# Peptides against a protein of PDB entry 5ZKO: the designs that were tried, part 9

Target 1, 44 residues: chain A of PDB entry 5ZKO
Amino acid sequence: SASNPRKFSEKIALQKQRQAEETAAFEEVMMDIGSTRLQAQKLR

## One batch from the design tools (peptide; made by RFdiffusion4, then SolubleMPNN)

Design b1_p9_7_s4 (from b1_p9_7, 7 letters changed)
Fold by OpenDDE base, seed 5:
Structure b1_p9_7_s4 (fold): chain B 44 residues (1-44), chain C 44 residues (1-44), chain A 9 residues (1-9)
Amino acid sequence: as target 1 above (44 residues)
Amino acid sequence: as target 1 above (44 residues)
Amino acid sequence: SSSRAEREA
């Protein structure tokens, strides 16, 4: 069967994009935690 | 407002799980590429 | 058999 390098490259690119999106979502969660901690400190 | 440390920990755990799942999906793609390459080599 | 990734390309 013929190799389909274009399909593989597209799949790799898609998976790397998904990894980046999940990393961004994780960073957003950490920012929210950080902001909450900062707010709690200000209220002390 | 009360901090919700349990909710934050759950959210972090969920995001780390998603990252691991996307990594596993990427590894599966790479294994498929590797197997195709091996098959092509055997046919030479 | 073509892999799933091969068929999508």
Scores: peptide ipSAE 0.182, ipTM 0.692, DockQ to the pose 0.000; fails the geometry check
Fold by OpenDDE base, seed 2:
Structure b1_p9_7_s4 (fold): chain B 44 residues (1-44), chain C 44 residues (1-44), chain A 9 residues (1-9)
Amino acid sequence: as target 1 above (44 residues)
Amino acid sequence: as target 1 above (44 residues)
Amino acid sequence: SSSRAEREA
């Protein structure tokens, strides 16, 4: 059975993109937590 | 404004799960590539 | 045998 390196590389690229997107989403959550904590400290 | 630590922790947990799932998907792709290469070598 | 990844990508 012929190896399909193009299809594999395309799949890898897609998965790497998804990983990056989920990482970005996590970072956004952490920024929101950080901002909220900073605001709470200022209001104390 | 009350901080919602439970909501933040829940959001973090969800994002960590998503990251793990995308990592697992990537590992599956790499396993398939490795298996295909091994099979090709055996058939040579 | 074609990998699942080969078929889906």
Scores: peptide ipSAE 0.187, ipTM 0.698, DockQ to the pose 0.000
Fold by OpenDDE base, seed 4:
Structure b1_p9_7_s4 (fold): chain B 44 residues (1-44), chain C 44 residues (1-44), chain A 9 residues (1-9)
Amino acid sequence: as target 1 above (44 residues)
Amino acid sequence: as target 1 above (44 residues)
Amino acid sequence: SSSRAEREA
């Protein structure tokens, strides 16, 4: 029942890392879409 | 080599869902911290 | 009691 501020801070840090990783994954998807569109334009 | 706009849109949607889930998980962590702090205050 | 987040971290 003692507050474990360090454990909570670690949990927050881990969660923020996960959010950043999902953002990076989203950016990768968008880059892939962009590259595909660029290739399609080159074929026209 | 045909662009699959529907597949890309689905991929984007899935990634946005994952981001939302991570945000919800973060909010849960913050609520847990808040509740723990409230309990600690009650014990004082 | 340790919180869930406390136990998982």
Scores: peptide ipSAE 0.186, ipTM 0.696, DockQ to the pose 0.000; fails the geometry check
Fold by OpenDDE base, seed 1:
Order: structure tokens, then sequence, then C-alpha cells
Structure b1_p9_7_s4 (fold): chain B 44 residues (1-44), chain C 44 residues (1-44), chain A 9 residues (1-9)
């Protein structure tokens, strides 16, 4: 099997990007929960 | 704003699942690199 | 043998 270091490096970079994007999406959901709680307190 | 705790919990669970899947995909790539290196050594 | 990662990336 010929080693394709460029293909591996590209795949690693892509997966790291996806992990970062999913982390950012999770953090956005958590921020939304925080904002909703604050708004609920203001109405109360 | 009515609090939708079930909706938030579902979204959190989904994002955690996606993070785990992307981590698994990254680990698979790293294992493939390791296997390729071992195979290359056998052919020398 | 090319790995799956080598072919798809």
Amino acid sequence: as target 1 above (44 residues)
Amino acid sequence: as target 1 above (44 residues)
Amino acid sequence: SSSRAEREA
C-alpha cells in the first residue's frame, strides 16, 4: 500500500474542523438555555 | 418565552452524539495511519 | 492496499 500522507493530513484537518463546529453548536445551545432562563426570570 | 426543557435536552443529547461520532471518525483515521505505517515497515 | 481514509480524503 502506497502511503498517501496528504490524504491522511487532509482527513485529519477535516475531522478537527468538524469537531470544532459541533462544539460551537453545542455552546450555542447552552447559551440559548441561559438566555431563556434569564428571560423567564424577567417575566416573573 | 415558554421554557421547553424537553427541546433543550434533546438538542444537547443530539450535539453530544455528533461530537462522539466525529471523535470516533478521527480515531479511525489515526488507526489507519498506524496500520499503514506498520504495513510499510513489513515491506522493507 | 489503500486505506478507506486514503481513498475518501
Scores: peptide ipSAE 0.184, ipTM 0.698, DockQ to the pose 0.000; fails the geometry check

Design b1_p9_8_s1 (from b1_p9_8, 6 letters changed)
Fold by OpenDDE base, seed 2:
Structure b1_p9_8_s1 (fold): chain B 44 residues (1-44), chain C 44 residues (1-44), chain A 9 residues (1-9)
Amino acid sequence: as target 1 above (44 residues)
Amino acid sequence: as target 1 above (44 residues)
Amino acid sequence: SSSARRAAE
Protein backbone atom coordinates (compact mmCIF):
# COMPACT_ATOMS: atom_id res chain seq x y z
CA SER B 1 0.00 0.00 0.00
CA ALA B 2 1.38 3.39 -1.07
CA SER B 3 0.28 4.84 2.29
CA ASN B 4 2.94 2.91 4.21
CA PRO B 5 5.52 5.75 4.23
CA ARG B 6 2.96 8.10 5.76
CA LYS B 7 1.98 5.52 8.37
CA PHE B 8 5.63 4.93 9.22
CA SER B 9 6.33 8.62 9.66
CA GLU B 10 3.22 8.95 11.82
CA LYS B 11 4.32 6.03 13.99
CA ILE B 12 7.79 7.54 14.44
CA ALA B 13 6.37 10.95 15.28
CA LEU B 14 3.95 9.45 17.81
CA GLN B 15 6.72 7.55 19.56
CA LYS B 16 8.97 10.62 19.69
CA GLN B 17 6.09 12.50 21.26
CA ARG B 18 5.76 9.82 23.94
CA GLN B 19 9.46 10.09 24.71
CA ALA B 20 9.14 13.85 25.08
CA GLU B 21 6.12 13.44 27.37
CA GLU B 22 8.03 11.05 29.62
CA THR B 23 10.93 13.51 29.74
CA ALA B 24 8.52 16.27 30.75
CA ALA B 25 7.04 14.02 33.44
CA PHE B 26 10.53 13.38 34.79
CA GLU B 27 11.29 17.09 34.90
CA GLU B 28 8.04 17.66 36.80
CA VAL B 29 9.02 15.03 39.37
CA MET B 30 12.42 16.67 39.81
CA MET B 31 10.84 20.09 40.25
CA ASP B 32 8.42 18.76 42.85
CA ILE B 33 11.27 17.16 44.77
CA GLY B 34 13.31 20.36 44.49
CA SER B 35 10.41 22.44 45.76
CA THR B 36 9.88 20.07 48.68
CA ARG B 37 13.55 20.35 49.60
CA LEU B 38 13.52 24.13 49.39
CA GLN B 39 10.38 24.30 51.52
CA ALA B 40 11.95 22.06 54.12
CA GLN B 41 15.03 24.31 54.22
CA LYS B 42 12.93 27.45 54.47
CA LEU B 43 11.03 26.09 57.45
CA ARG B 44 14.26 25.46 59.37
CA SER C 1 8.49 12.39 57.36
CA ALA C 2 11.92 10.71 57.37
CA SER C 3 10.77 8.37 54.57
CA ASN C 4 10.65 11.18 52.00
CA PRO C 5 14.17 10.56 50.61
CA ARG C 6 13.30 6.93 49.87
CA LYS C 7 10.05 7.92 48.19
CA PHE C 8 11.84 10.53 46.10
CA SER C 9 14.47 8.06 44.93
CA GLU C 10 11.72 5.56 44.09
CA LYS C 11 9.84 8.17 42.08
CA ILE C 12 12.98 9.11 40.14
CA ALA C 13 13.81 5.47 39.45
CA LEU C 14 10.27 4.76 38.25
CA GLN C 15 10.31 7.70 35.87
CA LYS C 16 13.72 6.72 34.47
CA GLN C 17 12.33 3.24 33.86
CA ARG C 18 9.41 4.72 31.91
CA GLN C 19 11.82 6.71 29.76
CA ALA C 20 13.81 3.56 29.02
CA GLU C 21 10.62 1.67 28.11
CA GLU C 22 9.58 4.38 25.67
CA THR C 23 13.06 4.28 24.12
CA ALA C 24 12.76 0.52 23.70
CA ALA C 25 9.33 0.95 22.11
CA PHE C 26 10.80 3.46 19.66
CA GLU C 27 13.61 1.07 18.75
CA GLU C 28 11.04 -1.67 18.13
CA VAL C 29 9.10 0.60 15.77
CA MET C 30 12.29 1.41 13.87
CA MET C 31 13.20 -2.27 13.58
CA ASP C 32 9.73 -3.10 12.24
CA ILE C 33 9.98 -0.34 9.66
CA GLY C 34 13.49 -1.45 8.72
CA SER C 35 12.35 -5.05 8.30
CA THR C 36 9.43 -3.95 6.14
CA ARG C 37 11.76 -1.94 3.91
CA LEU C 38 14.18 -4.83 3.56
CA GLN C 39 11.35 -7.20 2.68
CA ALA C 40 10.07 -4.81 0.05
CA GLN C 41 13.55 -4.58 -1.47
CA LYS C 42 14.00 -8.34 -1.43
CA LEU C 43 10.74 -8.87 -3.31
CA ARG C 44 11.86 -6.58 -6.13
CA SER A 1 4.63 27.62 29.26
CA SER A 2 7.94 26.09 30.40
CA SER A 3 8.70 29.46 32.03
CA ALA A 4 5.57 29.36 34.21
CA ARG A 5 6.61 26.08 35.83
CA ARG A 6 9.95 27.60 36.90
CA ALA A 7 8.20 30.55 38.54
CA ALA A 8 6.41 28.28 41.03
CA GLU A 9 9.59 27.68 42.92
Scores: peptide ipSAE 0.145, ipTM 0.685, DockQ to the pose 0.031
Fold by OpenDDE base, seed 4:
Structure b1_p9_8_s1 (fold): chain B 44 residues (1-44), chain C 44 residues (1-44), chain A 9 residues (1-9)
Amino acid sequence: as target 1 above (44 residues)
Amino acid sequence: as target 1 above (44 residues)
Amino acid sequence: SSSARRAAE
């Protein structure tokens, strides 16, 4: 059925979006750690 | 507080796990597409 | 969080 390629492309796009969102979440965690380290340096 | 590094390491590990899980989900999608293509070839 | 980016600054 000709709709299968479209459904696959949509599924791939959705999974690529999820990967990008998890990467962004990881970068946010690392930024939080960096900010905490800078705050700790300011308190010394 | 000395517990902050442990909490950060746990948060990093959790986010790395989520990234790996989303990668595995993407690979599963691609395998499904590949299997469907092979099945279509066998039906011809 | 948009708030965490603002707090770094």
Scores: peptide ipSAE 0.145, ipTM 0.681, DockQ to the pose 0.034
Fold by OpenDDE base, seed 3:
Structure b1_p9_8_s1 (fold): chain B 44 residues (1-44), chain C 44 residues (1-44), chain A 9 residues (1-9)
Amino acid sequence: as target 1 above (44 residues)
Amino acid sequence: as target 1 above (44 residues)
Amino acid sequence: SSSARRAAE
């Protein structure tokens, strides 16, 4: 059915969104590490 | 505290795992598309 | 934005 391509496209888009969200979460972790290190330096 | 590096490492590892899982899920979607197309060709 | 988050670091 012509509807199948749309459903696949939707699934692909959703998975790409999830990948981007997990990348953003990783970046947030790295920012927290960086900020913690910077704060520790400022307190020295 | 010396415990902070371990906790950060744990968070990083978890986020990397999630990224890998979402990549695998994306690959599964693409496999399903490929298999569906192949099946449609066989039925012609 | 990603830039604003980075600037707040």
Scores: peptide ipSAE 0.161, ipTM 0.689, DockQ to the pose 0.032
Fold by OpenDDE base, seed 1:
Structure b1_p9_8_s1 (fold): chain B 44 residues (1-44), chain C 44 residues (1-44), chain A 9 residues (1-9)
Amino acid sequence: as target 1 above (44 residues)
Amino acid sequence: as target 1 above (44 residues)
Amino acid sequence: SSSARRAAE
């Protein structure tokens, strides 16, 4: 039964990694929007 | 070119949804840990 | 590198 804490910690760590990956993906979206806006202004 | 704002808003919305889903998955993990601990105490 | 993508604005 002592393996439960290790398996729980692993599951928590994996889930925190996924949250960080989704945050990074959101930041990439915001950068793409900013870059597109800047490019559009240069072409006017 | 007026379609860009709509496509960006869609991309932002989808990414925010993914962040919320990963948060919900983390909460489920924490609930499972809490439930497992409570069950283990009852079986002692 | 995640840092290098931030410099490409």
Scores: peptide ipSAE 0.163, ipTM 0.688, DockQ to the pose 0.031

Design b1_p9_8_s2 (from b1_p9_8, 6 letters changed)
Fold by OpenDDE base, seed 2:
Structure b1_p9_8_s2 (fold): chain B 44 residues (1-44), chain C 44 residues (1-44), chain A 9 residues (1-9)
Amino acid sequence: as target 1 above (44 residues)
Amino acid sequence: as target 1 above (44 residues)
Amino acid sequence: SSSEARRAA
C-alpha cells in the first residue's frame, strides 16, 4: 500500500514524541524536588 | 519529613523506568517496520 | 532552549 511509508513515519514520530514527553515529565519531577529542597533550606 | 528522601528517590526511579519503557516501545515499532519491509522484499 | 528557560524561571 502506497500509504505505508506515511503510516510508518507517523508511528515513529508518535513514539519520539512520547519519549520527549517522558523526558519533560522527568524534568518536572526534578524541578519539584529541587524546589522542595530549596524551600527547606530557605526556611532554616 | 524523614521519609522525603525515599519518596524523592522513588519518584526519580519511576520516571526513569517510564523513559526506558518508551525506548523499548520505540524499538518494537522499528522492529515491526523492519520486519514489514523485509517481508515485502522477500515476496518480490 | 525552552526547557532551560522553564528551569531558570
Scores: peptide ipSAE 0.194, ipTM 0.687, DockQ to the pose 0.029
Fold by OpenDDE base, seed 5:
Structure b1_p9_8_s2 (fold): chain B 44 residues (1-44), chain C 44 residues (1-44), chain A 9 residues (1-9)
Amino acid sequence: as target 1 above (44 residues)
Amino acid sequence: as target 1 above (44 residues)
Amino acid sequence: SSSEARRAA
């Protein structure tokens, strides 16, 4: 039926959103590590 | 302490693993859509 | 690849 293309596009969009969320989580990890390193440098 | 680098590397590895898992999930979605399209073509 | 600027904390 004509509903299938819409459902597939929705599934693709949801998976792309999940990929973007995991990228954002990775960037947050790197920011936390970077700021920890900067703090350690300032305290030396 | 010397434990921090190991903990940070572990956190990075875990986030990279999650990104890879979401990529695999996306590939599975595309495979399912592709096979559905092929089935529809064969049935016409 | 997307690039963005972030505020320093």
Scores: peptide ipSAE 0.172, ipTM 0.686, DockQ to the pose 0.029
Fold by OpenDDE base, seed 3:
Structure b1_p9_8_s2 (fold): chain B 44 residues (1-44), chain C 44 residues (1-44), chain A 9 residues (1-9)
Amino acid sequence: as target 1 above (44 residues)
Amino acid sequence: as target 1 above (44 residues)
Amino acid sequence: SSSEARRAA
């Protein structure tokens, strides 16, 4: 059906969104760690 | 505490695992699409 | 970018 290309593209787009969300979550983790390290330095 | 580095490394590792899982899911989607296209060609 | 600004803050 002509709808198959749309369904596939939607599936790809959603999966790419999930990858981007996991990247954002990783960046948040790294920011938290970085902030903790900076705080530790300031407390010296 | 000496445990903080371990906790951070564990957090990073888990997040990297999630990214890898999303990549694998993307590859699966692309394989399914490729298989569907090949099937459509064979049916012509 | 706005994301870079948030990261710098």
Scores: peptide ipSAE 0.172, ipTM 0.679, DockQ to the pose 0.028
Fold by OpenDDE base, seed 4:
Structure b1_p9_8_s2 (fold): chain B 44 residues (1-44), chain C 44 residues (1-44), chain A 9 residues (1-9)
Amino acid sequence: as target 1 above (44 residues)
Amino acid sequence: as target 1 above (44 residues)
Amino acid sequence: SSSEARRAA
């Protein structure tokens, strides 16, 4: 029987999207930390 | 005022964990695809 | 997807 490569490709694409979103979330966390540090410097 | 580096480290650790979990999920997807392909080969 | 610039801290 024929495999459903389109379903597989969709599954892969969705998972790659999730990975990218988690990377973006990590970058946001790091930027937040950086901003907090910069604000702390300004308060000194 | 003192920054809370422990809170930052926890935030980073949690986000790194999420990234790792998404990577594992991707690997599971790929293994599922591989298993499906192997099963299809056996059915021929 | 277009990249967007982040606001400066």
Scores: peptide ipSAE 0.167, ipTM 0.684, DockQ to the pose 0.028

Design b1_p9_8_s3 (from b1_p9_8, 6 letters changed)
Fold by OpenDDE base, seed 1:
Structure b1_p9_8_s3 (fold): chain B 44 residues (1-44), chain C 44 residues (1-44), chain A 9 residues (1-9)
Amino acid sequence: as target 1 above (44 residues)
Amino acid sequence: as target 1 above (44 residues)
Amino acid sequence: SSSAERRAA
């Protein structure tokens, strides 16, 4: 049995991509909250 | 229009959960790589 | 800083 460094690197890269996507999704949530607050203040 | 702090907190909590799940998945990948290396050494 | 581009609120 041989090591598969290319397959390991691929797996790592895919997981790092997913982590980055979830961070981006969190940032979007925080922006939406900020926008909602700002809009609510304008309508008071 | 009123603020929905409970809905915002729910959205934040869900995203933090997803980030934690992706971190756990990455840790599993690293453990699998380590185990594969160790197993390969034993079979040499 | 984040490398992601952000939109104005």
Scores: peptide ipSAE 0.183, ipTM 0.693, DockQ to the pose 0.030
Fold by OpenDDE base, seed 2:
Structure b1_p9_8_s3 (fold): chain B 44 residues (1-44), chain C 44 residues (1-44), chain A 9 residues (1-9)
Amino acid sequence: as target 1 above (44 residues)
Amino acid sequence: as target 1 above (44 residues)
Amino acid sequence: SSSAERRAA
């Protein structure tokens, strides 16, 4: 089986993208929680 | 709407778990690539 | 550090 560096680099890039997407999802969760807390304070 | 800190902490924990899982998946990809390269060298 | 623009709450 020939070593395919293009396929390897593609696989690495895809996995790094997934990591970044999960980080973004975490940031969204934190923003939602922060917004909820801020809204609760604002309505007092 | 009552602030539910338990639900917030659960959501944070779940998202951190997903980040860890994607990191593990990346490590698996790198191990597979490393193994492939090592095998190619070994067969020379 | 690319600070992602975040929507205000």
Scores: peptide ipSAE 0.166, ipTM 0.688, DockQ to the pose 0.030
Fold by OpenDDE base, seed 5:
Structure b1_p9_8_s3 (fold): chain B 44 residues (1-44), chain C 44 residues (1-44), chain A 9 residues (1-9)
Amino acid sequence: as target 1 above (44 residues)
Amino acid sequence: as target 1 above (44 residues)
Amino acid sequence: SSSAERRAA
């Protein structure tokens, strides 16, 4: 019986990519909030 | 000057939720692969 | 940390 190890590895890789993309999106949110805070401090 | 702490906290919470959803999706992939492996072992 | 080096805004 044939297995599909390449298909499984591909599925794992795709899900790891999605996790990394959501991490990057979170970091972008935190940078935007941080820059907003810095701007507010400079304007006070 | 007014800040929007509630809006920032909401954005953080939403991104954390998305990260958790992608983690759950990864776990589902691994369960499906694991069950497929177990089925293959039983059929041999 | 996933990102140590990024440009300051």
Scores: peptide ipSAE 0.179, ipTM 0.689, DockQ to the pose 0.029
Fold by OpenDDE base, seed 4:
Structure b1_p9_8_s3 (fold): chain B 44 residues (1-44), chain C 44 residues (1-44), chain A 9 residues (1-9)
Amino acid sequence: as target 1 above (44 residues)
Amino acid sequence: as target 1 above (44 residues)
Amino acid sequence: SSSAERRAA
């Protein structure tokens, strides 16, 4: 039976998307920390 | 008010863990594809 | 880089 390379490519694409989303979430966390630090500086 | 660096470190650690887990999931997908290919070779 | 287009803190 023919291997389904389309299904493999879809699985790979999905996991690459998840990796990108977690990278974006990490960057958002770091931005939030940076914003908090900047706000703290303004309050002093 | 003192910034809570512990909370920031925990957020960072959590997101780093998520990134690592998604990397592991991607590697598992690739291993599954490799195993499927090897099985297909054995069936020929 | 679309990362640079994020809102300033």
Scores: peptide ipSAE 0.170, ipTM 0.687, DockQ to the pose 0.030

Design b1_p9_8_s4 (from b1_p9_8, 4 letters changed)
Fold by OpenDDE base, seed 2:
Structure b1_p9_8_s4 (fold): chain B 44 residues (1-44), chain C 44 residues (1-44), chain A 9 residues (1-9)
Amino acid sequence: as target 1 above (44 residues)
Amino acid sequence: as target 1 above (44 residues)
Amino acid sequence: SSSAAKAAA
């Protein structure tokens, strides 16, 4: 079907977006851990 | 809570696993596109 | 170039 190239490009774009979202989620986790550590240090 | 370091390490590990899974899913998408293109070429 | 200052809240 002639729509295949567009469907493929869309699928690739969606998958790249998922990878970016997982990277952002990882950065958020690391930030939360960092903030928790900093708070614990400030309370000593 | 003393369990925080273990919980943090677990959270990091889980997030790294998610990134690996999304990478694998991307590779699968690219393989499917490649196979479809190859099939289309063979039919030509 | 807007440096997104990641405000460490």
Scores: peptide ipSAE 0.049, ipTM 0.674, DockQ to the pose 0.027
Fold by OpenDDE base, seed 4:
Structure b1_p9_8_s4 (fold): chain B 44 residues (1-44), chain C 44 residues (1-44), chain A 9 residues (1-9)
Amino acid sequence: as target 1 above (44 residues)
Amino acid sequence: as target 1 above (44 residues)
Amino acid sequence: SSSAAKAAA
């Protein structure tokens, strides 16, 4: 039925959202590393 | 302490793994769409 | 490359 294209587009959109969320989580990890490095430098 | 670089590398590796898993999940969704299309074509 | 300066916590 004609509803399949919409379901597929929704699945794609949701999966792209998850990928973006994982990218954001990666960036957060990198920020934490950067902040830790900066703090360590300030303590030296 | 000297363990921080290893912890950071581990965090990065784990996050990259998650990104790869989400990419694989996206590819699976696309394969399902492709297979559904192929089946629909075979039924026509 | 657009450096999106995310706010440091």
Scores: peptide ipSAE 0.072, ipTM 0.684, DockQ to the pose 0.031
Fold by OpenDDE base, seed 3:
Structure b1_p9_8_s4 (fold): chain B 44 residues (1-44), chain C 44 residues (1-44), chain A 9 residues (1-9)
Amino acid sequence: as target 1 above (44 residues)
Amino acid sequence: as target 1 above (44 residues)
Amino acid sequence: SSSAAKAAA
């Protein structure tokens, strides 16, 4: 059974990319919350 | 400006769930690779 | 510890 190392590496790379994108999305959410808090503090 | 803590918590929870799902998908890929390697070893 | 201020747009 020929191992397809290229296919495996591609699959891994794509999945790691997805993880990174989801991490970035989480960070964006947290930034939005932080910005909202900062605005609220400035208006008090 | 009324902070919507419930909306924030929901957004965070959803994003954390997505991260976990992507992690699980990565682990599945690695398991498939491991299984393939084990099969190859048995046939040698 | 210098927190890298990612610019809040």
Scores: peptide ipSAE 0.059, ipTM 0.681, DockQ to the pose 0.031
Fold by OpenDDE base, seed 1:
Structure b1_p9_8_s4 (fold): chain B 44 residues (1-44), chain C 44 residues (1-44), chain A 9 residues (1-9)
Amino acid sequence: as target 1 above (44 residues)
Amino acid sequence: as target 1 above (44 residues)
Amino acid sequence: SSSAAKAAA
């Protein structure tokens, strides 16, 4: 069926979006760690 | 609490695992596209 | 264009 190219392009786009979301989640974790470390340094 | 470093390391590891899983899912989509294209070429 | 405000730590 001729719909395969469009469906594949949509699947690729969705997978790239998910990869970007996981990268953003990783960056958020690193920011939380950075903030916690900075707070711990200020209390000592 | 002293448990924060271990919990953060675990969160980082989990996020890296999720990124690897999304990469594998993307590669699977690309393999499916490649196989479909090869099949279409053989029928023609 | 929505400027994502990066939260300053």
Scores: peptide ipSAE 0.058, ipTM 0.680, DockQ to the pose 0.029

## One batch from the design tools (peptide; made by RFdiffusion4, then SolubleMPNN)

Design b1_p10_1_s1 (from b1_p10_1 with P7F)
Fold by OpenDDE base, seed 1:
Structure b1_p10_1_s1 (fold): chain B 44 residues (1-44), chain C 44 residues (1-44), chain A 10 residues (1-10)
Amino acid sequence: as target 1 above (44 residues)
Amino acid sequence: as target 1 above (44 residues)
Amino acid sequence: PPLPLPFVPP
């Protein structure tokens, strides 16, 4: 939008950062599940 | 994973909630941009 | 249950 392009650009940039953080958090959760599964297999 | 299924279920549930919140925040940003664009058109 | 996908904006 022509009115306040900087403010909207900042909101979009922040949203892109949050998306990256949420993706990283998802990958961490999946890694934890995978690691626990591997550990349980080693203890059997 | 068999070891601590509740803890992983809680992490997954929290991640689903965060994804929904970030989706809503993205839609709000896009609505704000759209509304500002409409307002600018009405003032011309 | 199905796992969530990484966030992708619509």
Scores: peptide ipSAE 0.242, ipTM 0.710, DockQ to the pose 0.117
Fold by OpenDDE base, seed 2:
Formats: sequence, C-alpha cells, structure tokens
Structure b1_p10_1_s1 (fold): chain B 44 residues (1-44), chain C 44 residues (1-44), chain A 10 residues (1-10)
Amino acid sequence: as target 1 above (44 residues)
Amino acid sequence: as target 1 above (44 residues)
Amino acid sequence: PPLPLPFVPP
C-alpha cells in the first residue's frame, strides 16, 4: 500500500522518541548512582 | 543507605532489558520496511 | 560488568 511510507516514518519517529526516553531514564539512574557516591564521599 | 548498591544493580539490569526490548522493536520496524520494499520490487 | 550505554539504534 502506497500509504506505507508515511506509516513507516511515523514508526521511526516513535522509535526515536522511545530511544530518547530510554536515554533519559539511563541518565537518571546514573545521576542517582553519582549522587549516592558523592554523598558517601562527603560523609567520609 | 548501604542497600543502594543492590537497588542500583537492579535498576541497571532493568535498563539493559529495556534497551534490548527497544532494539527488538527497532529491528521489527526495519524488517517491516524491508519487507515492504522487497514486495514492491517483486511486483515491478 | 560494564554499565549499559544509552540506547543507540543499530
């Protein structure tokens, strides 16, 4: 069906958005780890 | 809290799982695009 | 084990 290109573009755009959300979630986890490490170091 | 390392390891493991799921979803989209292209070429 | 990298599409 000739409408597939637009639907694929939409799927790709959604996948890029998910990738960005996963990156943000990863950065949050890393910040939490970093904060915990810094707190532990500051108390030493 | 000293229990943080285990909780962080769990968060990291979950994030790795999400990354694998996102990779699989991306591959599915790319396969669909590839299949559509191959079908269009086969009809020409 | 190495920390996961942010998701990068293949």
Scores: peptide ipSAE 0.237, ipTM 0.704, DockQ to the pose 0.117
Fold by OpenDDE base, seed 3:
Structure b1_p10_1_s1 (fold): chain B 44 residues (1-44), chain C 44 residues (1-44), chain A 10 residues (1-10)
Amino acid sequence: as target 1 above (44 residues)
Amino acid sequence: as target 1 above (44 residues)
Amino acid sequence: PPLPLPFVPP
């Protein structure tokens, strides 16, 4: 019975890590878009 | 100049896919927890 | 511990 809580906690920890990695990837994409947009605006 | 929009759209599409996969993984974990809880309650 | 939420971009 005690093994199930541990397995669930491990699944939760993995999911939290994935969420953090994807948040970072999202922020990177948004920064790249933002920088490109600013660059295009400065060239006009 | 036209290549940047395509690359960004591809990045966004990938991010949407990852978000969907993580939502599905979350729902699976929650279903497993729910089923285990119901099983434990039925055995009492 | 609080359960994780599905990923939502900021």
Scores: peptide ipSAE 0.234, ipTM 0.696, DockQ to the pose 0.101
Fold by OpenDDE base, seed 4:
Structure b1_p10_1_s1 (fold): chain B 44 residues (1-44), chain C 44 residues (1-44), chain A 10 residues (1-10)
Amino acid sequence: as target 1 above (44 residues)
Amino acid sequence: as target 1 above (44 residues)
Amino acid sequence: PPLPLPFVPP
């Protein structure tokens, strides 16, 4: 909207930041699962 | 992993919750942009 | 600029 360009740009920037943080959190979960699976396979 | 099934299920559940929250936040931003655009069109 | 998409796992 032409009436509040700064407000909208800030909201979009914040949403992009959150998406990146959630992607990183997902990758951390997947790494932890993968690491544990690898450890369990090594103990067998 | 069979060794920590509760821990992993909790992590996956938390990640699904975060994904839903981020989707809701995105929809809120889009609704705000859409509402402002509609208002601006009504004032023209 | 294009709007971001809702989060999806990679």
Scores: peptide ipSAE 0.243, ipTM 0.710, DockQ to the pose 0.115

